# Peptides against a protein of PDB entry 6UG1: the designs that were tried, part 177

Target 1, 304 residues: chain A of PDB entry 6UG1
Amino acid sequence: SNEERKRRKYFHMLYLVCLMVHGFIRNEWINSKRLSRKLSNLVPEKVFELLHPQKDEELPLRSTRKLLDGLKKCMELWQKHWKITKKYDNVGLYMRTWKEIEMSANNKRKFKTLKRSDFLRAVSKGHGDPDISVQGFVAMLRACNVNARLIMSCQPPDFTNMKIDTSLNGNNAYKDMVKYPIFWCEVWDKFSKKWITVDPVNLKTIEQVRLHSKLAPKGVACCERNMLRYVIAYDRKYGCRDVTRRYAQWMNSKVRKRRITKDDFGEKWFRKVITALHHRKRTKIDDYEDQYFFQRDESEGIPD
Target 2, 301 residues: chain A of PDB entry 6UG1 as posed
Amino acid sequence: SNEERKRRKYFHMLYLVCLMVHGFIRNEWINSKRLSRKLSNLVPEKVFELLHPQKDEELPLRSTRKLLDGLKKCMELWQKHWKITKKYDNEGLYMRTWKEIEMSANNKRKFKTLKRSDFLRAVSKGHGDPDISVQGFVAMLRACNVNARLIMSCQPPDFTNMKIDTSLNAYKDMVKYPIFWCEVWDKFSKKWITVDPVNLKTIEQVRLHSKLAPKGVACCERNMLRYVIAYDRKYGCRDVTRRYAQWMNSKVRKRRITKDDFGEKWFRKVITALHHRKRTKIDDYEDQYFFRRDESEGIPD

## One batch from the design tools (peptide; made by RFdiffusion4, then SolubleMPNN)

Design b2_p23_8_s2 (from b2_p23_8 with E4K E12K E18K E19K R23L)
Fold by OpenDDE base, seed 4:
Structure b2_p23_8_s2 (fold): chain B 304 residues (1-304), chain A 23 residues (1-23)
Amino acid sequence: as target 1 above (304 residues)
Amino acid sequence: EEEKENEELIKKAEELAKKLLPL
């Protein structure tokens, strides 16, 4: 019905706000001074120097290469620190079906919210789910004074899916779900004026995204619980930015149709959400990023 | 201190979530 369409749109908006607030809270927790002191000790001086290369005036690309090598070594150090990767409880922060949401509302299951103290202990010991591991990696880079962002791919229920029963029955459902990450890192390259994408846990990859990312879900089974729609960046200064354009090859033709921002009302609402979570002043980094997004919109064109 | 700051931030985030609900 039209009413059920409105209800699903509303519930999608509510769920999206809750996810974005969760990302904000986790971004604050990883700024803990106590955690920072512990994690900085994992990074040797030689690796710290690679993270902070001098500007090569002859060839700025040499400085970017040093930073990339430093980030690779940080991923290796993080793998040595991380002892136990727990499976997600149920589906974690991957996308739930409408049926799963309805069944969960009827089940008085007390969700155990992870406390800050438990999170900090988990990161410090190197044990937890993949999301805690990525968040801890961002904390380690921040402890080394790297301008690292926490990235979250928000997975609200698909308000464009009007099917009643969307039960996902399959033996490989968990494997397909976790094939692509929900959380990752971005690092500012001050030499190239670009964000570097880092997945330290899942794909264990570093990339300079041009037109597409390796982190963008591909294939029907993977997209059932992980749809690239709302990629939110949380920085060390409590900035909040929509960076979906970086990771979406087909933002205008495909991704926009599955976002709340497909209409003027949803666009205005989503801007209010971003503004409310954005606690810093604009910087030249934001200008370079917006110029990159503009060029990506022009190069995609308007879908006919 | 860090726990009180975190409780205040959780509270602010919950209040924000309530304010950002579409009417």
Scores: peptide ipSAE 0.035, ipTM 0.682, DockQ to the pose 0.133
Fold by OpenDDE base, seed 3:
Structure b2_p23_8_s2 (fold): chain B 304 residues (1-304), chain A 23 residues (1-23)
Amino acid sequence: as target 1 above (304 residues)
Amino acid sequence: EEEKENEELIKKAEELAKKLLPL
């Protein structure tokens, strides 16, 4: 019905705000001074020097290569620190079906909300789910004065799916679900004027995204619980930015149709949500990023 | 102190959610 379409759109908007606020709160927690002091001790001086290379005036690419090597070594150090990777409870922050949402509303299962103290302890011990591990990795890089931001792929229910039963076949669902991450890291390269993408936990990869990312879900089964639609970046200065354009090869032709921002009302609403979570002034880094997004929009073209 | 800051952040987030939801 038209009423069910309105209900699903509204519930998608509510769920998206809750996810974006969750990302904001986790970004606050990883700025803990107590955690920073503990995590800085995991990084040897030689690795710290690689994270902060001098500018090579002859070939700036040499400085980027040192930073990339430093980030690789930080991933290796993080793997040594992390002792226990817990499975997600149910589906974690991956996308739920409409049926699962209705069933969960009837079942008052108290989600155990992780407290800040428990999160800081989990990161310090190296015990937790993959999301806690990624968030802790961002905290370690920030403890080393690296301009690292937390990235969250927000997975609200698909308001464009009007099927009554959206039940997913349960057995292979977990492996396909966790094949691609929900949280990752980006690091600012001051030499190339670009963001470097880092997945320290899932794919264990570092990439300089041009047209496509390895972190973008591929295949029907993986996309059922992980649809790339809202990739939100949270920086160390409490900035909040939509960075979906980086990871979406087909933003205009495919991704936009699955976003609330497909219409002017949704675009204006989503801009208000971003503005409310963005607690810093604009910087030259934002100018370089917006220029990159513009070039990506021009290169994709307008879908016919 | 840290628990009170977290409760205030959660409360601000809930108030923001209520303001940003088209009720």
Scores: peptide ipSAE 0.034, ipTM 0.655, DockQ to the pose 0.109
Fold by OpenDDE base, seed 2:
Structure b2_p23_8_s2 (fold): chain B 304 residues (1-304), chain A 23 residues (1-23)
Amino acid sequence: as target 1 above (304 residues)
Amino acid sequence: EEEKENEELIKKAEELAKKLLPL
């Protein structure tokens, strides 16, 4: 019905705000000065120097290569620190079906919210789910004075899916779900004026995304619980930015149709949500990023 | 004013997140 379509749209909006605020809270927690002091001790001086290369005036690419090598070594150090990767409880922050949401609303289960103290302990011990691990990795880079962002691929229920029963086939569903991350890192490269994508936990990859990312879910089974549509960046200064354009090859033709921003009402609303979570002044880094997004929109063209 | 509205929105969304999301 038209009513059910409206209900699903509004519930999607509410769920999206909740996810975006979760990302904001986790971004605040990883700014902990106590955690920062502990995590900085994981990074040897030689690796710190690679994270902070001098500008090579002849070949700026050499400086970027040093930074990339430093980030690779940080991923290796992080793997040594991280002792226990827990499975997600149920589906974690991956996309739920409408049926799962209805069933969860009826189950008054006391969900134990992870407290800040428990999160900081988990990161400090190297014990937790992949999301906690990524968040801790971002904290380690920030402890080394690296301009690292926490990235979250927000997975609200698909308001464009009008099917009542999407029973997901059980056995392989977890493997397909966790094939691509929900959380990752971006690092500002001051030499190339670009964000470097870092997945320290899942794919263990570093990318300079031009047209597409390896972190973008591919295949029907992987997209059932991980649909790339809202990739939100949280920086160390409490900036909040929609960076979906970086990871979406087909933003205009495919991704926009699955977003609340497909219509003017949704676009205005989503802008208000971003503005509400954006607690810093604009910087030249935002100008370079917006210019990159503009060039990506022009290069995609208007969908036929 | 906008900062207070933003703090209230964050707080409401945190409370909603805690209620709606097993976080």
Scores: peptide ipSAE 0.033, ipTM 0.656, DockQ to the pose 0.721
Fold by OpenDDE base, seed 5:
Structure b2_p23_8_s2 (fold): chain B 304 residues (1-304), chain A 23 residues (1-23)
Amino acid sequence: as target 1 above (304 residues)
Amino acid sequence: EEEKENEELIKKAEELAKKLLPL
């Protein structure tokens, strides 16, 4: 019905705000001065120097290569620190079906919200789910004075799915779900004027995204619980930015149709949500990023 | 001042998240 379409759209908007606020809270928790002091001790001086290369005036690419090598070594150090990767309880922050949402509303299961103290202990011990692990990796890079962002792929329920039963069938549902991450890292390269993508936990990859990302979900089964729609970046200065354009090959033709921003009302509303979570002044880094997004929009063209 | 405002905003955001996220 039209009323069910409105209800699903509204619930999607609500759930999206909650996910974005969750990302904001986790981004604050990883700025903990106590955690920073502990995590800085995991990084030896030689790796710190690679993270902070001098500007090579002859070939700036040499400085970028040092930074990339430093980030690779940080991923190796993080894997040595992380002792226990817990499975998600149910689906974690992956996309729920409409049926799962309706059934969960009837089940008064007291979900135990992870407290800040429990999070900081989990990161410090190296014991937690993949999301806590990625968030802890961002905290370690920030402890080394690296301009690292926490990235969250927000997975609100699909308001474009009007099926009554949205049950997902399949024995591999969990493996397909966790094939691609929900959280990852970006690091600012001051030499190339670009963000470097880092997945320290899932794919264990470092990428300089041009047109395609390895972190973008591929295949029907993987996209059922992980749809690339709202990739939100949280920086160390409490900036909040939509970075979906970096990871979406087909933003205009495919991704936009599944976003709340498909219409002018949704675009204006989503801008208000971003603005409410963005607690810093604009910088030249934002200008370089917006220029890159503009070039990517022009290069995609208008879908026929 | 900014740290206290950020703590209050975080607390409001946590309360909003607790109300809005049926976690």
Scores: peptide ipSAE 0.030, ipTM 0.640, DockQ to the pose 0.316

Design b2_p23_8_s3 (from b2_p23_8, 7 letters changed)
Fold by OpenDDE base, seed 1:
Structure b2_p23_8_s3 (fold): chain B 304 residues (1-304), chain A 23 residues (1-23)
Amino acid sequence: as target 1 above (304 residues)
Amino acid sequence: SEEEENEKLIEEAKKLAEKLLPL
């Protein structure tokens, strides 16, 4: 019905705000000075120097290569620190079906909310789910004065899916779900004027995204619980930015149709949400990023 | 306390969510 379409759109918007606020809170927690002091000790001086290379005036690419090597070594150090990767409870922050939401509303399940103290302890011990691990990795890079962002792929229920029953059947459902991350890292390369994508936990990869990312879900089974629609970046200064354009090859033709921003009302609303979570002044880094997004929109073209 | 600061942040986040929800 038209009523069910309105209900699903509203619930998608509610769920999206809750996810974006969750990302904001986790981004505050990883700025803990106590955690920073502890995690800085994981990075030896030689790796710190690679994270902070001098500008090579002859070949700036040499400086980028040092930074990439430093980030690789940080991923290796992080793997040594992280002792226990817990499975997600149920589906974690991956996308729920409408049926799962309706069934969950009937179940008064007391979700154990992770407290800040428990999060900081989990990161400090290296014990937790993959999301906590990524968040801790971002905290370690920030402890080394690296301009690292926490990235969250927000997975609200699909308001474009009007099917009544969307039972996800299959023994491999968890493996397909966790094949691609929900959280990852971006690091600012001051030499190339670009964000470097870092997945320290899931794919264990570093990439300089050009047209597409390795972190973008591929295949029907992976996209059932992980649809790339709202990739939100949280920086160390409480900036909040939509970076979906980086990871979406087909932003205009495919991704936009599944976003609340498909219409002017949704665009204005979503801009209001981003603005409410953005607690810093604009910088030259934002200018370079917006220029890159513009060039990516022009290169994709308008879908015919 | 760190708990009270977290409760305040959660409450501010709830108020923000309520203000941002299309009622």
Scores: peptide ipSAE 0.035, ipTM 0.685, DockQ to the pose 0.108
Fold by OpenDDE base, seed 2:
Structure b2_p23_8_s3 (fold): chain B 304 residues (1-304), chain A 23 residues (1-23)
Amino acid sequence: as target 1 above (304 residues)
Amino acid sequence: SEEEENEKLIEEAKKLAEKLLPL
């Protein structure tokens, strides 16, 4: 019905705000000064120097290569620190079906909220789910004075899916779900004026995204619980930015149709949500990023 | 102020997130 379409759109908006606020809270928790002091001790001086290379005036690419090597070594150090990767409870922050939402509304399950103290202990011990592990990795880089962002791929229920029953019956459903991450890291490269993408936990990859990312879900089964629609960046200064354009090859043709921002009302609303979570002044880094997004929109063109 | 509205929206969204999501 038209009413059910409105209800699903509203519930998608509500769920998206909750996910974005979750990312904001986790970004605040990883700024803990106590955690920072503990995590800085995991990084030897030689690795710290690679994270902070001098500018090569002849070939700035040499400085970027040192930074990339430093980030690789940090990923290896993080793997040594992280002792226990827990499975997600149920689906974690991956996308729920409409049926799962309706069933969950009837079940007054006491959600155990993870307290800040428990999170900080989990990161410090290296015991937790993949999301906690990524968040801890961002905290370690921030402890080393690296301009690292927490990235969250927000998975609200698909308001464009009007099917009543979306049962996901596959035996491999968990493997397909966790094939691509929900959380990852970005690091500012001051030499190339670009964000470097780092997945320290899932794919264990470092990339400089030009047109496409390895972190973008591919295939029907992987996209059932992980649709690239809202990739939100949380920086160390409590900036909040939509960075979906970086990871979406087909933003205009495919991704936009599945976003709340497909219409002017949804665009204006989503801008208000971003503004509410953006607690810093604009910087030249934002100018370089917006210029990159502009060039990516022009290069995609108008979908045929 | 726009800041107070934003803080209130964040607080409401935190309370809602605590109910809807395992934080």
Scores: peptide ipSAE 0.033, ipTM 0.656, DockQ to the pose 0.671
Fold by OpenDDE base, seed 4:
Structure b2_p23_8_s3 (fold): chain B 304 residues (1-304), chain A 23 residues (1-23)
Amino acid sequence: as target 1 above (304 residues)
Amino acid sequence: SEEEENEKLIEEAKKLAEKLLPL
């Protein structure tokens, strides 16, 4: 019905706000000074120097290569620190079906929310789910004075899916779900004036995204619980930015149709959400990023 | 305490979420 379409759209918006607020809270928790002091000790001086290369005036690419090598070594150090990767309870922050939402609304089960003290302990011990691990990796880079962002791929229920039953009964459902990450890292490269993508936990990859990312879900089974629609970046200064354009090859033709921002009302609303979570002044880094997004929109063109 | 600051932020974040709901 039209009413059910409105209800699903509203619930998608509510769920999206809750996810974006969750990302904001986790981004603050990883700024803990106590955690920072512990995690900086994991990074040897030689690796710290690679994270902070001098500008090579002859070939700036040499400086970027040093930074990339430093990030690779940080990823290896992080794997040594992280002792226990727990499975997600149920589906974690992956996309729920409409049936799962309805069943959860009827279920009086008290969800145990992870407290900050428990999170900081989990990161410090190297014991937790993949999201906690990625968040801790961002904290380690920030402890080394790296301009690292926490990236969250927000997975609200698909308001474009109007099927009554959306239950997923696959034996491999968990493996397909976790094939691509929900959280990752971005690092500012001051030499190339670009964000470097780092997945330290899932794919264990470092990318300089041009047109597409390896972190973008591919295939029907993987896209059932992980649709690239809302990739939100949280920086060390409490900035919040939509960076979906970086990771979406087909933003205009495919991704936009599955976002609340497909219409003017949804665009204006989503801008209010971003603005409310953005607690810093604009910087030249934001200008370079917006210029990159503009060039990516022009190069994609209008879908025929 | 660092816990009280965090409880305050969670409460501020909830209030923000409530304000950002569609009318």
Scores: peptide ipSAE 0.036, ipTM 0.686, DockQ to the pose 0.132
Fold by OpenDDE base, seed 5:
Structure b2_p23_8_s3 (fold): chain B 304 residues (1-304), chain A 23 residues (1-23)
Amino acid sequence: as target 1 above (304 residues)
Amino acid sequence: SEEEENEKLIEEAKKLAEKLLPL
């Protein structure tokens, strides 16, 4: 019905705000000074120097290569630190079906909310789910004075799916779900004026995204619980930015149709949400990023 | 305490969520 369409759109908006606020809170927690002091001790001086290379004026690419090598070594150090990767309880922050949402409303499941103290202990011990692990990796890079962002792929229920039963039948449903991450890292390269994408936990990859990311979900089964729609970046200065354009190959033709921003009302509303979570002034880094997004929009063109 | 500051941050975030809901 038209009423159910309105209800699903509203619930999608509510759920999206809750997810974006969750990302904001986790971004605050990883700024803990106590955690920073502990995590800085995981990084040897030689690796710290690679994270902070001198500017090579003749060949800036040499400085970028040192930074990339430093980030690779940080991923290796993080793997040594992390002892226990827990499975997600149910689906974690992956996308729920409408049926799962309706059934969960009827079942008063005591959701155990993770406290800040529990999170900081989990990161310090290296015991937790993949999301806690990625968040801890961002905290370690920030402890080394690296301009690292926490990235969250927000998975609100699909308001474009109007099916009554949306149950997902699949023998490998969990493996397909966790094939691609929900959280990852971006690091600012001051030499190339670009963000470097880092997945320290899932795919264990570092990339300079041009047109395609390895972190973008591919295949029907993987996209059922992980649709690339709202990739939100949280920086160390409490900036909040939509970076979906980096990871979406087909923003205009495919991704936009599944976002609340498909219409002018949804675009204006989503801008208000971003603005409310953005607690810093604009910087020259934001100008370089917006220029990159503009060039990506022009190069995609208008879908036929 | 860091816990009280965090509860306050969660409450502020809830109030923000309530303000950002399309009523």
Scores: peptide ipSAE 0.036, ipTM 0.690, DockQ to the pose 0.107

